Peptides against a protein of PDB entry 1Y74. Designs and how they scored, part 7

Target 1, 57 residues: chain A of PDB entry 1Y74
Amino acid sequence: LGLERDVSRAVELLERLQRSGELPPQKLQALQRVLQSRFCSAIREVYEQLYDTLDIT

## One batch from the design tools (peptide; aimed at target 1 L14)

Design b2_p13_5_s4 (made by RFdiffusion4, then SolubleMPNN; from b2_p13_5 with E2L E6R E13A)
Fold by OpenDDE base, seed 1:
Structure b2_p13_5_s4 (fold): chain B 57 residues (1-57), chain A 13 residues (1-13)
Amino acid sequence: as target 1 above (57 residues)
Amino acid sequence: ILEALRELEELLA
């Protein structure tokens, strides 16, 4: 779904930003960890299920 | 980097 795709892209971007070394990595890494957390995944799953159920375009 | 930041900002906004 769109949210999963966007989260994956966000993580990819955060990884690139971290590898560049031009920015403090701590906050970027923290955000990445949040986006990849079990909690975030669970919330995303609920969101996606509701999205599918409600047939929101 | 700026392009990546811009896209990230757009995703989070």
Scores: peptide ipSAE 0.279, ipTM 0.812, DockQ to the pose 0.114
OpenDDE base, seeds 2, 3, 4, 5: peptide ipSAE 0.278, 0.277, 0.271, 0.275; ipTM 0.813, 0.810, 0.808, 0.811

Design b2_p13_6 (made by RFdiffusion4)
Pose (drawn by RFdiffusion4):
Structure b2_p13_6 (pose): chain A 57 residues (1-57), chain P 13 residues (1-13)
Amino acid sequence: as target 1 above (57 residues)
Amino acid sequence: EELEELAELLEEL
């Protein structure tokens, strides 16, 4: 689906901006936690697993 | 472009 690329890209992108430290890192750190969090991981696995399910069903 | 989009999202928040 691209979520692993888009999310993982967003994670590093958030960190990237964090490395620079130019804009409010607080909200960016929150996103990193939202996408890295184990919770969004299970949900992410759903989107991937769901696409496979479509190929099965 | 991605940085601008993030900046716009930060402003909206």

Design b2_p13_6_s1 (made by RFdiffusion4, then SolubleMPNN; from b2_p13_6, 8 letters changed)
Fold by OpenDDE base, seed 2:
Structure b2_p13_6_s1 (fold): chain B 57 residues (1-57), chain A 13 residues (1-13)
Amino acid sequence: as target 1 above (57 residues)
Amino acid sequence: AEVAELRALLARA
């Protein structure tokens, strides 16, 4: 789904930014942890189920 | 750049 792809891309960007040193790595890492958290994965699961039920592409 | 794309992604959620 779009959300899963967006989260994956966001994590990729966060990893690149952490390596570049353009921004404080600790805050980027914290945001990455949030996006990869069980909470966010649970939300993605709910979205996936809703999209499957509603047949929204 | 990468920061702008990241901001855009976060704003879409």
Scores: peptide ipSAE 0.431, ipTM 0.860, DockQ to the pose 0.227
OpenDDE base, seeds 1, 3, 4, 5: peptide ipSAE 0.430, 0.427, 0.430, 0.426; ipTM 0.860, 0.859, 0.860, 0.857

Design b2_p13_6_s2 (made by RFdiffusion4, then SolubleMPNN; from b2_p13_6, 6 letters changed)
Fold by OpenDDE base, seed 4:
Structure b2_p13_6_s2 (fold): chain B 57 residues (1-57), chain A 13 residues (1-13)
Amino acid sequence: as target 1 above (57 residues)
Amino acid sequence: SEVERLRRLLEEA
């Protein structure tokens, strides 16, 4: 399970979008902040622990 | 455009 990797990649892509200026940055930045929040980190940790326990491939 | 580039990258995820 590459959830951490996928979230990190999503954040990277959001940062690129913000830097390009092609779209209004506010909502993109808000989404980035959510993805980087302690709440999302905690949820990700729980998910990863569950998948480690269940050994789902 | 960067937007279109990112769309292509998201399709690969």
Scores: peptide ipSAE 0.091, ipTM 0.660, DockQ to the pose 0.115
OpenDDE base, seeds 1, 2, 3, 5: peptide ipSAE 0.082, 0.088, 0.077, 0.078; ipTM 0.643, 0.651, 0.637, 0.638

Design b2_p13_6_s3 (made by RFdiffusion4, then SolubleMPNN; from b2_p13_6, 5 letters changed)
Fold by OpenDDE base, seed 2:
Structure b2_p13_6_s3 (fold): chain B 57 residues (1-57), chain A 13 residues (1-13)
Amino acid sequence: as target 1 above (57 residues)
Amino acid sequence: EEVERLRRLLEEA
């Protein structure tokens, strides 16, 4: 499933944006914290399990 | 620009 990879890539991009200073770092850091949260990880795990079960194309 | 790079990658997903 691409979701774990895409979340990891989104976090990497948010870290780059925080270092560039092109955007207010606090909002980017808040989004990064959401993506790295135990809640987001649990939702991802449920999604991945359902995707594998339902054969969602 | 890293903002524009992020935008392009989100549009490709």
Scores: peptide ipSAE 0.026, ipTM 0.514, DockQ to the pose 0.123
OpenDDE base, seeds 1, 3, 4, 5: peptide ipSAE 0.025, 0.024, 0.024, 0.022; ipTM 0.516, 0.504, 0.492, 0.497

Design b2_p13_6_s4 (made by RFdiffusion4, then SolubleMPNN; from b2_p13_6, 6 letters changed)
Fold by OpenDDE base, seed 2:
Structure b2_p13_6_s4 (fold): chain B 57 residues (1-57), chain A 13 residues (1-13)
Amino acid sequence: as target 1 above (57 residues)
Amino acid sequence: EEVERVRRLLEEA
């Protein structure tokens, strides 16, 4: 399961976009905060647990 | 353009 890696990569890409100034940094920062939130991490953990149990192909 | 670079990186993932 690559979800943790993909979320970490998405955060890295959002940080690069914020530094470029090509997009409104406030919206990018809000999305980064969602991805790094305790809520998002808890949902990810539940998803990973269920994926490992149910073998969702 | 960094936006286009990020778009390409997301399409490759």
Scores: peptide ipSAE 0.022, ipTM 0.476, DockQ to the pose 0.110
OpenDDE base, seeds 1, 3, 4, 5: peptide ipSAE 0.022, 0.022, 0.021, 0.022; ipTM 0.473, 0.470, 0.469, 0.471; seed 5 fails the geometry check

Design b2_p13_7 (made by RFdiffusion4)
Pose (drawn by RFdiffusion4):
Order: structure tokens, then C-alpha cells, then sequence
Structure b2_p13_7 (pose): chain A 57 residues (1-57), chain P 13 residues (1-13)
């Protein structure tokens, strides 16, 4: 689906901006936690697993 | 607000 690429890209993109430290890193750190969080991992696995399910069903 | 708009534009890029 691209979520792994877009999430993982967002994660590193958030860290990338964090490395620069130019804009409010607070909200960016929040996103990183939201996408890295184990919770969004299970939801993310759903989107992937769901696409496979479509190929099965 | 301007900073937030800049962040959004950077993220969209």
C-alpha cells in the first residue's frame, strides 16, 4: 500500500527535521511516536494484511 | 500559524 514507505518516510522525515531543529520539534516528535508506536504498528499490519486478504477472498 | 503552514508545506513536499 505504501504505508510502510510513507510511515517509515514520515518517521525519518520527522527525525530529519528534528536533526535540523528549525520548526517546533514537539509536534513532530508527537507524530514520530504516533507512527512508531507499537499501536500504529498493529494498525499498519492491518492495512498490509488486509490487502493480502483481498487477494485471498 | 505561519510556522505551522511552513511545516505543512515541507511535509507535503
Amino acid sequence: as target 1 above (57 residues)
Amino acid sequence: EEEEEEILEELEE

Design b2_p13_7_s1 (made by RFdiffusion4, then SolubleMPNN; from b2_p13_7, 10 letters changed)
Fold by OpenDDE base, seed 2:
Structure b2_p13_7_s1 (fold): chain B 57 residues (1-57), chain A 13 residues (1-13)
Amino acid sequence: as target 1 above (57 residues)
Amino acid sequence: DAAEAALARLLAE
């Protein structure tokens, strides 16, 4: 439930950090690409489905 | 700095 929001927030923060120039933007961009990848999205979906199934409370 | 700190907080949760 929170994972999609957390990932979206992480991406937003990474974009801000890239614009600030405080950190190497290329590595931040690479991390952003991973978080926005189809692979990460697929894992997130599986996680959310499992969480919904296991979180009975 | 604020975004870095916020990201660090998010990763610590």
Scores: peptide ipSAE 0.032, ipTM 0.588, DockQ to the pose 0.143
OpenDDE base, seeds 1, 3, 4, 5: peptide ipSAE 0.030, 0.027, 0.027, 0.026; ipTM 0.582, 0.583, 0.580, 0.561

Design b2_p13_7_s2 (made by RFdiffusion4, then SolubleMPNN; from b2_p13_7, 11 letters changed)
Fold by OpenDDE base, seed 2:
Structure b2_p13_7_s2 (fold): chain B 57 residues (1-57), chain A 13 residues (1-13)
Amino acid sequence: as target 1 above (57 residues)
Amino acid sequence: DAAEARLAALLAA
């Protein structure tokens, strides 16, 4: 499971998009805040634990 | 542009 990696990559890409100015930065920044939020991290951790337990393949 | 495409690819995975 690479969810943590994918989230980190998504944040990295959002930061690049914000710097480029190609898209409205405020919504990108809002999404970044969500992805980096403690809430999102907690949900991710729960998901990862369930995934490991259930071995969903 | 490249970052946008990469983000789209990530979301599509």
Scores: peptide ipSAE 0.038, ipTM 0.582, DockQ to the pose 0.140
OpenDDE base, seeds 1, 3, 4, 5: peptide ipSAE 0.036, 0.034, 0.036, 0.036; ipTM 0.576, 0.575, 0.576, 0.575

Design b2_p13_7_s3 (made by RFdiffusion4, then SolubleMPNN; from b2_p13_7, 9 letters changed)
Fold by OpenDDE base, seed 2:
Structure b2_p13_7_s3 (fold): chain B 57 residues (1-57), chain A 13 residues (1-13)
Amino acid sequence: as target 1 above (57 residues)
Amino acid sequence: SEAEARLQELLAR
């Protein structure tokens, strides 16, 4: 399980997209804020704990 | 772009 890594990579890609100007940056920035929010982190932690406990494949 | 392609790759998992 690599959700933290995947989220970090998603944020990195969103930052690149914002700098490229290919897309309107506002929605990308909003998504980045969600991914970096305390809420998202808390949900990720719960998910990771459940994944480890239940051994979901 | 490269970033879009990589993002789609990540989301397609």
Scores: peptide ipSAE 0.035, ipTM 0.529, DockQ to the pose 0.134
OpenDDE base, seeds 1, 3, 4, 5: peptide ipSAE 0.035, 0.034, 0.034, 0.031; ipTM 0.525, 0.523, 0.519, 0.514

Design b2_p13_7_s4 (made by RFdiffusion4, then SolubleMPNN; from b2_p13_7, 6 letters changed)
Fold by OpenDDE base, seed 1:
Structure b2_p13_7_s4 (fold): chain B 57 residues (1-57), chain A 13 residues (1-13)
Amino acid sequence: as target 1 above (57 residues)
Amino acid sequence: EEEEERLERLLAE
């Protein structure tokens, strides 16, 4: 799936945007925290496990 | 607009 990779990439991009200073960092940081939260990680794991289970190809 | 362009560049990497 690469969902973990995609989330990691999204976090990286958010960090770059925060460092640029072009945008107010608060909302970007909040989104980053959500993506890195245990809750989102757990949902991601369940999602990935389900797809792994259903992957018959 | 500059922020959007920056995001587009980041997504293209």
Scores: peptide ipSAE 0.020, ipTM 0.490, DockQ to the pose 0.420
OpenDDE base, seeds 2, 3, 4, 5: peptide ipSAE 0.020, 0.020, 0.020, 0.020; ipTM 0.488, 0.487, 0.485, 0.489

Design b2_p13_8 (made by RFdiffusion4)
Pose (drawn by RFdiffusion4):
Structure b2_p13_8 (pose): chain A 57 residues (1-57), chain P 13 residues (1-13)
Amino acid sequence: as target 1 above (57 residues)
Amino acid sequence: EEEAVETLEELLE
């Protein structure tokens, strides 16, 4: 689906801006936790697993 | 914060 690429890109994109430290890193750190959090991992596995399910069903 | 969101959106595009 691209979520892994888009989320993992967002994560590193958030860290990337964190490395520069130009804009409010607080909100950006929040996103990083939201996408890296184990919770979003299970949800992310759902989107991938769901696409496979479509191919099965 | 709005500028950060806009910059982030531009980078994502």

Design b2_p13_8_s1 (made by RFdiffusion4, then SolubleMPNN; from b2_p13_8, 5 letters changed)
Fold by OpenDDE base, seed 5:
Structure b2_p13_8_s1 (fold): chain B 57 residues (1-57), chain A 13 residues (1-13)
Amino acid sequence: as target 1 above (57 residues)
Amino acid sequence: EEEALRRLQELLA
């Protein structure tokens, strides 16, 4: 499980999409802010801990 | 919500 890396990659892609101008930037930027929020990080950490404990496949 | 998640993290640690 590499959610931290996947979230980082998602943020990178969102930044590239914003710079390309192919899509309206406001919603992309809002999503980026959510993904980088303390709340989202806490959710990720809880999920990772549960995943490790329960060995979810 | 953040406080609840922190509490969950403490229980899972």
Scores: peptide ipSAE 0.046, ipTM 0.611, DockQ to the pose 0.025
OpenDDE base, seeds 1, 2, 3, 4: peptide ipSAE 0.036, 0.020, 0.034, 0.046; ipTM 0.578, 0.507, 0.573, 0.608

Design b2_p13_8_s2 (made by RFdiffusion4, then SolubleMPNN; from b2_p13_8, 4 letters changed)
Fold by OpenDDE base, seed 2:
Structure b2_p13_8_s2 (fold): chain B 57 residues (1-57), chain A 13 residues (1-13)
Amino acid sequence: as target 1 above (57 residues)
Amino acid sequence: EEEALRLLQELLE
């Protein structure tokens, strides 16, 4: 599943946006912290397992 | 880096 890859790419893009200073870094950092949280990772893993099991195309 | 913002938005669609 692409979800782990897409989350990793989203985090990379948020880090770039924070370093550019074009946007207020605090909200971008808060979103990055959510995406990197143990809670988000656990939900992602459950979703990926269910998707693989249910063969949702 | 408006491109990074656009690519982030595309991932959220």
Scores: peptide ipSAE 0.034, ipTM 0.581, DockQ to the pose 0.224
OpenDDE base, seeds 1, 3, 4, 5: peptide ipSAE 0.032, 0.031, 0.024, 0.025; ipTM 0.580, 0.574, 0.558, 0.560

Design b2_p13_8_s3 (made by RFdiffusion4, then SolubleMPNN; from b2_p13_8, 6 letters changed)
Fold by OpenDDE base, seed 5:
Structure b2_p13_8_s3 (fold): chain B 57 residues (1-57), chain A 13 residues (1-13)
Amino acid sequence: as target 1 above (57 residues)
Amino acid sequence: DEEALRRLAELLA
């Protein structure tokens, strides 16, 4: 499963978008906070425990 | 940039 990798990549992209100033940063920052939250990490962990053998491609 | 936004959208789709 690549979920951890995909979340990390999403955060990286959000950071780039915020730094560019091309978009209003508040919603991007809020989404980044959600993706970096313990809640998101816990949900990811549960998902991976249930579906560690699942091909999600 | 718009490319970063597109890549993010692809990840979330």
Scores: peptide ipSAE 0.051, ipTM 0.600, DockQ to the pose 0.217
OpenDDE base, seeds 1, 2, 3, 4: peptide ipSAE 0.048, 0.049, 0.046, 0.044; ipTM 0.600, 0.603, 0.596, 0.598

Design b2_p13_8_s4 (made by RFdiffusion4, then SolubleMPNN; from b2_p13_8, 4 letters changed)
Fold by OpenDDE base, seed 4:
Order: C-alpha cells, then structure tokens, then sequence
Structure b2_p13_8_s4 (fold): chain B 57 residues (1-57), chain A 13 residues (1-13)
C-alpha cells in the first residue's frame, strides 16, 4: 500500500495543472487543500494502519 | 491539461 505516495503524486499533478493555466485554478487548489488537510492525512493514516490487519482488497 | 488529467486517472485506477 502506497497511499501516502499516491496522495503526494496527486498533489504534484494538481500543482502542475494550476501552473499550466489551461484550467481555472480555484477548484484544483481546493482539491489540493483537501488532500493536504489534517483530516485527510488522519483518515489516510488510519486506513494504512488497518489495511494489513483487515486485508482490504 | 489532458496529459495531467490522464495521469490522475491512471493513479486512481
């Protein structure tokens, strides 16, 4: 499970999209803020900790 | 735009 890596990659891609100017940046920035929020990080951490125990496939 | 969106889709798949 590489959820932390995948979230980081998603944020990187969102930042690139914002810099390109091809899309309105406001909604992209809002999504980035959600992914970087303490809430999202806490949920991610709990999920990662339980993943192996619960064998969520 | 299209390339970055495709890469996001690939990440979620």
Amino acid sequence: as target 1 above (57 residues)
Amino acid sequence: EEEALRRLEELLA
Scores: peptide ipSAE 0.022, ipTM 0.474, DockQ to the pose 0.242
OpenDDE base, seeds 1, 2, 3, 5: peptide ipSAE 0.020, 0.020, 0.020, 0.020; ipTM 0.491, 0.489, 0.493, 0.491

## One batch from the design tools (peptide; aimed at target 1 L14)

Design b2_p14_1_s1 (made by RFdiffusion4, then SolubleMPNN; its pose is not in this set)
Fold by OpenDDE base, seed 3:
Structure b2_p14_1_s1 (fold): chain B 57 residues (1-57), chain A 14 residues (1-14)
Amino acid sequence: as target 1 above (57 residues)
Amino acid sequence: DLLEEIQRLLEELA
């Protein structure tokens, strides 16, 4: 499961979009904050644990 | 510009 990697990649891409200056940064920053939040990471960890336990490919 | 940047990012995400 590459969910952690995919979330990290999404954050990286959001940062690039913000640095381009061609989009209003506020909503991009808000989404980045959500993806980096303790809540999001906790949900991700639960999901990954269940995924590993159920051995779903 | 913006569209080109979005395209590059989508290609890198895939």
Scores: peptide ipSAE 0.020, ipTM 0.479, DockQ to the pose 0.057
OpenDDE base, seeds 1, 2, 4, 5: peptide ipSAE 0.020, 0.020, 0.020, 0.020; ipTM 0.482, 0.481, 0.481, 0.474

Design b2_p14_1_s2 (made by RFdiffusion4, then SolubleMPNN; its pose is not in this set)
Fold by OpenDDE base, seed 2:
Structure b2_p14_1_s2 (fold): chain B 57 residues (1-57), chain A 14 residues (1-14)
Amino acid sequence: as target 1 above (57 residues)
Amino acid sequence: SLLELLEEILRELA
């Protein structure tokens, strides 16, 4: 779904920011870890299941 | 730029 796509895009952008060196990477890396965490993945799965079931736009 | 990337990240997360 869109959420998975959006999270993947956000992670991609965070990795790009980390490589640029314009900011200290620690906080960006922390955010990336949150987005890639098992907890976040589980929440995303529930979210996607609900949207599929309820047919929410 | 940094600002553009941050804005894009925020758009994706919002």
Scores: peptide ipSAE 0.081, ipTM 0.634, DockQ to the pose 0.079
OpenDDE base, seeds 1, 3, 4, 5: peptide ipSAE 0.078, 0.081, 0.077, 0.078; ipTM 0.631, 0.635, 0.629, 0.631

Design b2_p14_1_s3 (made by RFdiffusion4, then SolubleMPNN; its pose is not in this set)
Fold by OpenDDE base, seed 2:
Formats: structure tokens, C-alpha cells, sequence
Structure b2_p14_1_s3 (fold): chain B 57 residues (1-57), chain A 14 residues (1-14)
């Protein structure tokens, strides 16, 4: 599964978007914080484990 | 532009 990779890529893109200055960084940073939160990480881990167990692609 | 940046993000995540 590419969920971890996709989340990491999303964070990278959000950081680039913040640095561009074309958008107010506050909401982008808030979204980044959500994606990097322990809660989100825990949900991702459960999700990945379930898919690994169920062999769902 | 903003819309182009959003588009790029969506393309990378699709």
C-alpha cells in the first residue's frame, strides 16, 4: 500500500505550497498538522494492517 | 498560480 507514501508526499506538497506564499499558510499548516498528528498516524497504521491482513489491493 | 498548485497536488495524490 502507498498510504504512508501518499501522506508523506501530501505533507511535502503542503510545505511547498506554504513556501510559495500564494496562499495564507495558516490553513495549509493546519492540514499538515492533521496529517502528521499521532491520531492520523494511528489510523493509517490500522488501515494498513487491515489491508495487509485482508490482502486488499 | 493557486489553482495550478492545487492541481499538481491532486495529480500527485491520484
Amino acid sequence: as target 1 above (57 residues)
Amino acid sequence: ALLEQIRRILEELA
Scores: peptide ipSAE 0.041, ipTM 0.555, DockQ to the pose 0.071
OpenDDE base, seeds 1, 3, 4, 5: peptide ipSAE 0.036, 0.036, 0.036, 0.035; ipTM 0.543, 0.541, 0.543, 0.540

Design b2_p14_1_s4 (made by RFdiffusion4, then SolubleMPNN; its pose is not in this set)
Fold by OpenDDE base, seed 1:
Parts: sequence; C-alpha cells; structure tokens
Structure b2_p14_1_s4 (fold): chain B 57 residues (1-57), chain A 14 residues (1-14)
Amino acid sequence: as target 1 above (57 residues)
Amino acid sequence: DLLKEIQEILEELE
C-alpha cells in the first residue's frame, strides 16, 4: 500500500494549490492539517495493518 | 495554471 506516499503527494498538491493563489487557501490549509494530523496517521496505520492481515488483493 | 499543476502532479503518481 502506498497510502503514506499518496498522503504525502496530496499534501504537496495542496501546498502548490495554496501558493498559486487561484483558490481560497483556508479550506486547502484545513485539509492539509487533517492529512497531517495524528488522527489521520493513526487511521492510516490501522487501515494498513488490516489490509495486510486480511490479504486483500 | 491550476489545471496544469494538478495534471503535472497526477502524472507523477504511480
């Protein structure tokens, strides 16, 4: 699972979008903070562990 | 510019 990488790429995308100034930055920043939160990380870890345990192909 | 930047990032995703 590349979920950690995908989250990192999503954060990078949000940073670029914020710097472009083409969109209101507040919602993008809020989403970025959610993706970087301990809560999101914990859910990701549980998801990855369950995925590995269940052997979902 | 926005759509171009999004496209560039999506192209870098596996």
Scores: peptide ipSAE 0.023, ipTM 0.534, DockQ to the pose 0.051
OpenDDE base, seeds 2, 3, 4, 5: peptide ipSAE 0.023, 0.022, 0.021, 0.021; ipTM 0.529, 0.513, 0.514, 0.504

Design b2_p14_2_s1 (made by RFdiffusion4, then SolubleMPNN; its pose is not in this set)
Fold by OpenDDE base, seed 4:
Structure b2_p14_2_s1 (fold): chain B 57 residues (1-57), chain A 14 residues (1-14)
Amino acid sequence: as target 1 above (57 residues)
Amino acid sequence: EDARLEALLAELLA
């Protein structure tokens, strides 16, 4: 399952956007914090467990 | 203005 990888990639892209200064960083940083939060990680883990159990394509 | 963001989102979803 690529969800962990996709979240990591999303964080990487948000960091690049913040460093570029092309956009106000506040909301980008807030989104990054959400994606890196313990809550989001827990939800991801539950989803991955369900995916493995249900064998969703 | 959001062209880079859109391009990055496209990379994520590809």
Scores: peptide ipSAE 0.021, ipTM 0.517, DockQ to the pose 0.427
OpenDDE base, seeds 1, 2, 3, 5: peptide ipSAE 0.020, 0.021, 0.021, 0.020; ipTM 0.520, 0.516, 0.522, 0.515

Design b2_p14_2_s2 (made by RFdiffusion4, then SolubleMPNN; its pose is not in this set)
Fold by OpenDDE base, seed 5:
Structure b2_p14_2_s2 (fold): chain B 57 residues (1-57), chain A 14 residues (1-14)
Amino acid sequence: as target 1 above (57 residues)
Amino acid sequence: AEAELERRLAELLA
Protein backbone atom coordinates (compact mmCIF):
# COMPACT_ATOMS: atom_id res chain seq x y z
CA LEU B 1 0.00 0.00 0.00
CA GLY B 2 2.58 2.57 1.10
CA LEU B 3 0.09 5.40 1.50
CA GLU B 4 1.75 6.74 4.63
CA ARG B 5 5.11 6.82 2.85
CA ASP B 6 3.64 8.61 -0.15
CA VAL B 7 2.00 11.26 2.01
CA SER B 8 5.25 11.78 3.91
CA ARG B 9 7.15 12.15 0.65
CA ALA B 10 4.60 14.64 -0.66
CA VAL B 11 5.04 16.72 2.50
CA GLU B 12 8.82 16.59 2.11
CA LEU B 13 8.57 17.86 -1.45
CA LEU B 14 6.26 20.67 -0.37
CA GLU B 15 8.73 21.71 2.32
CA ARG B 16 11.59 21.82 -0.19
CA LEU B 17 9.49 23.89 -2.56
CA GLN B 18 8.65 26.34 0.21
CA ARG B 19 12.33 26.76 1.09
CA SER B 20 13.28 27.43 -2.53
CA GLY B 21 11.20 30.61 -2.61
CA GLU B 22 10.32 30.07 -6.26
CA LEU B 23 6.61 30.09 -5.46
CA PRO B 24 4.52 31.94 -2.89
CA PRO B 25 4.69 29.70 0.18
CA GLN B 26 1.20 30.35 1.57
CA LYS B 27 -0.78 27.92 -0.58
CA LEU B 28 1.96 25.30 -0.40
CA GLN B 29 1.96 25.56 3.37
CA ALA B 30 -1.82 25.27 3.43
CA LEU B 31 -1.66 22.09 1.37
CA GLN B 32 1.02 20.72 3.69
CA ARG B 33 -1.22 21.45 6.68
CA VAL B 34 -4.08 19.56 5.04
CA LEU B 35 -1.90 16.52 4.35
CA GLN B 36 -0.67 16.53 7.95
CA SER B 37 -4.13 17.12 9.43
CA ARG B 38 -5.92 14.74 11.75
CA PHE B 39 -8.63 14.49 9.12
CA CYS B 40 -6.27 13.13 6.49
CA SER B 41 -4.70 10.77 9.01
CA ALA B 42 -8.11 9.40 9.96
CA ILE B 43 -9.10 8.93 6.33
CA ARG B 44 -5.79 7.19 5.66
CA GLU B 45 -6.37 4.78 8.53
CA VAL B 46 -9.87 3.95 7.32
CA TYR B 47 -8.61 3.46 3.79
CA GLU B 48 -5.82 1.16 4.93
CA GLN B 49 -8.23 -0.90 7.00
CA LEU B 50 -10.65 -1.23 4.11
CA TYR B 51 -7.82 -2.12 1.78
CA ASP B 52 -6.71 -4.93 4.08
CA THR B 53 -10.21 -6.30 4.64
CA LEU B 54 -11.70 -5.90 1.16
CA ASP B 55 -8.53 -6.23 -0.94
CA ILE B 56 -9.56 -3.34 -3.15
CA THR B 57 -7.44 -3.09 -6.28
CA ALA A 1 8.89 24.65 -9.69
CA GLU A 2 5.17 23.91 -9.86
CA ALA A 3 5.73 21.64 -12.84
CA GLU A 4 8.51 19.86 -10.97
CA LEU A 5 6.23 19.28 -7.99
CA GLU A 6 3.53 17.90 -10.26
CA ARG A 7 6.00 15.53 -11.90
CA ARG A 8 7.25 14.27 -8.55
CA LEU A 9 3.71 13.74 -7.27
CA ALA A 10 2.78 11.93 -10.47
CA GLU A 11 5.74 9.62 -9.96
CA LEU A 12 4.47 8.77 -6.47
CA LEU A 13 1.00 7.93 -7.79
CA ALA A 14 2.25 5.86 -10.74
Scores: peptide ipSAE 0.030, ipTM 0.496, DockQ to the pose 0.294
OpenDDE base, seeds 1, 2, 3, 4: peptide ipSAE 0.025, 0.029, 0.023, 0.029; ipTM 0.498, 0.498, 0.478, 0.492

Design b2_p14_2_s3 (made by RFdiffusion4, then SolubleMPNN; its pose is not in this set)
Fold by OpenDDE base, seed 1:
Structure b2_p14_2_s3 (fold): chain B 57 residues (1-57), chain A 14 residues (1-14)
Amino acid sequence: as target 1 above (57 residues)
Amino acid sequence: EEARLEARLAELLA
């Protein structure tokens, strides 16, 4: 499962959008913080382990 | 704008 990769890519996109200045950065930064949080990481890990165990395509 | 981010995320999840 490539969830970690997808989350990393999402964060990259958020960072680019923040640097562009075309949108207020506060909410984008907040979302980035959530995606990089220990809580989100823990959930992701459980999710990945479950799907790896169940071997769902 | 926001649609740009949404489009890029949609591409990622496709």
Scores: peptide ipSAE 0.021, ipTM 0.448, DockQ to the pose 0.331
OpenDDE base, seeds 2, 3, 4, 5: peptide ipSAE 0.021, 0.019, 0.020, 0.020; ipTM 0.444, 0.439, 0.440, 0.443

Design b2_p14_2_s4 (made by RFdiffusion4, then SolubleMPNN; its pose is not in this set)
Fold by OpenDDE base, seed 5:
Structure b2_p14_2_s4 (fold): chain B 57 residues (1-57), chain A 14 residues (1-14)
Amino acid sequence: as target 1 above (57 residues)
Amino acid sequence: EEAALQRRLAELLA
């Protein structure tokens, strides 16, 4: 899966985008907060469990 | 507390 790694990478990229100033940082920061939230972590865990159970690959 | 929800979800998926 590697979802945790992908989320971490996404957060890193969002931080870089915020520093670059190319885009308004407010929405990027909000997205970062969502990705780092307990809610997102819980959803990721559920997805991983479903993935293991269903073996969709 | 969040752990309770996660445990419940895990039970449903098991």
Scores: peptide ipSAE 0.029, ipTM 0.521, DockQ to the pose 0.021
OpenDDE base, seeds 1, 2, 3, 4: peptide ipSAE 0.035, 0.026, 0.026, 0.026; ipTM 0.570, 0.511, 0.514, 0.515; seed 1 fails the geometry check

Design b2_p14_3_s1 (made by RFdiffusion4, then SolubleMPNN; its pose is not in this set)
Fold by OpenDDE base, seed 5:
Structure b2_p14_3_s1 (fold): chain B 57 residues (1-57), chain A 14 residues (1-14)
Amino acid sequence: as target 1 above (57 residues)
Amino acid sequence: SELEELLRELEELL
């Protein structure tokens, strides 16, 4: 849902920022890795499944 | 700057 799209967009923005060279890339890359981690992916998947199950509107 | 532009986009996202 929206969470997957938002995480993907955040990763894209971090990639652009890394390429600009305006900031040291190490911490930006670390944040990008966290957002793309299996842990975050698993939490996102659980969130989306629960959202689909509980949203009966 | 690229930084300012991306910060603006992140602010809209979050």
Scores: peptide ipSAE 0.083, ipTM 0.649, DockQ to the pose 0.072
OpenDDE base, seeds 1, 2, 3, 4: peptide ipSAE 0.081, 0.079, 0.079, 0.082; ipTM 0.637, 0.634, 0.647, 0.636

Design b2_p14_4_s1 (made by RFdiffusion4, then SolubleMPNN; its pose is not in this set)
Fold by OpenDDE base, seed 2:
Structure b2_p14_4_s1 (fold): chain B 57 residues (1-57), chain A 14 residues (1-14)
Amino acid sequence: as target 1 above (57 residues)
Amino acid sequence: SEAERLYQEALELA
């Protein structure tokens, strides 16, 4: 399961995008906040537990 | 642009 890895990579890319200044940073920052939120991490944790239990393909 | 490059990298996420 690579969900945690993918989320971390997404945050990294968002930070780089914000530093580039080529796009308005507000929406990028908002998305980063969502991905790093307690709610998102809780959902991810539930998903990972269910994935391990159910062996979802 | 860097933005375009980074979006392409994002598409490589599993």
Scores: peptide ipSAE 0.234, ipTM 0.769, DockQ to the pose 0.411
OpenDDE base, seeds 1, 3, 4, 5: peptide ipSAE 0.230, 0.223, 0.224, 0.225; ipTM 0.769, 0.764, 0.765, 0.766

Design b2_p14_4_s2 (made by RFdiffusion4, then SolubleMPNN; its pose is not in this set)
Fold by OpenDDE base, seed 2:
Formats: C-alpha cells, structure tokens, sequence
Structure b2_p14_4_s2 (fold): chain B 57 residues (1-57), chain A 14 residues (1-14)
C-alpha cells in the first residue's frame, strides 16, 4: 500500500499549484494543511496497519 | 500546468 507516498505526492502537487497562481491559493493551502495534519497522519497509519493485518481488498 | 491537470482529474474522479 502506497498511501503515504500518494499523500506526499498530493502535497507536492498542491505546493506546485500554489506557486503557479493558476488557482486561488486559499483552498489549496487548506487541503495541504489537512493532508499534513497529525490527525490525517494518524488516520493513515491506522488504516495502513489495519490493511496489513486484515488484508482489506 | 501538469499539476493543475492532475488536480482537476482527481476532482473529477472524486
């Protein structure tokens, strides 16, 4: 499961979008904050652990 | 440009 990698890639893309100015930065920044939050990280970690244990497909 | 396209695609799939 590459959830951590996908989240990191999403953050990278959001940062690029913010720098480009093609879109209003406020919502992009808010989404980035969510993805980088401790809460999101904790939920991701729980999900990954459960996925590995339960073999959720 | 590429990041925008990917972001927009992700929004369409959500």
Amino acid sequence: as target 1 above (57 residues)
Amino acid sequence: DEARELYEEALRLA
Scores: peptide ipSAE 0.045, ipTM 0.591, DockQ to the pose 0.318
OpenDDE base, seeds 1, 3, 4, 5: peptide ipSAE 0.041, 0.043, 0.045, 0.035; ipTM 0.585, 0.589, 0.594, 0.587

Design b2_p14_4_s3 (made by RFdiffusion4, then SolubleMPNN; its pose is not in this set)
Fold by OpenDDE base, seed 5:
Structure b2_p14_4_s3 (fold): chain B 57 residues (1-57), chain A 14 residues (1-14)
Amino acid sequence: as target 1 above (57 residues)
Amino acid sequence: AEAERLYREALELA
């Protein structure tokens, strides 16, 4: 899966985008907040546990 | 632009 790695990479890229100043930061920051939220982390954790069992594909 | 470069990098996750 590597969801944790991919989410971390996505957050890293969002942070770089925000620092560049080329785009309005509000929506980028909001997306980063969602990806780093407890809710998103909990859902990811559940998904990773179920994936090994159910193979949702 | 950096934004375009980073978008391409992000697409590599898919």
Scores: peptide ipSAE 0.206, ipTM 0.748, DockQ to the pose 0.393
OpenDDE base, seeds 1, 2, 3, 4: peptide ipSAE 0.204, 0.205, 0.205, 0.200; ipTM 0.749, 0.746, 0.747, 0.745

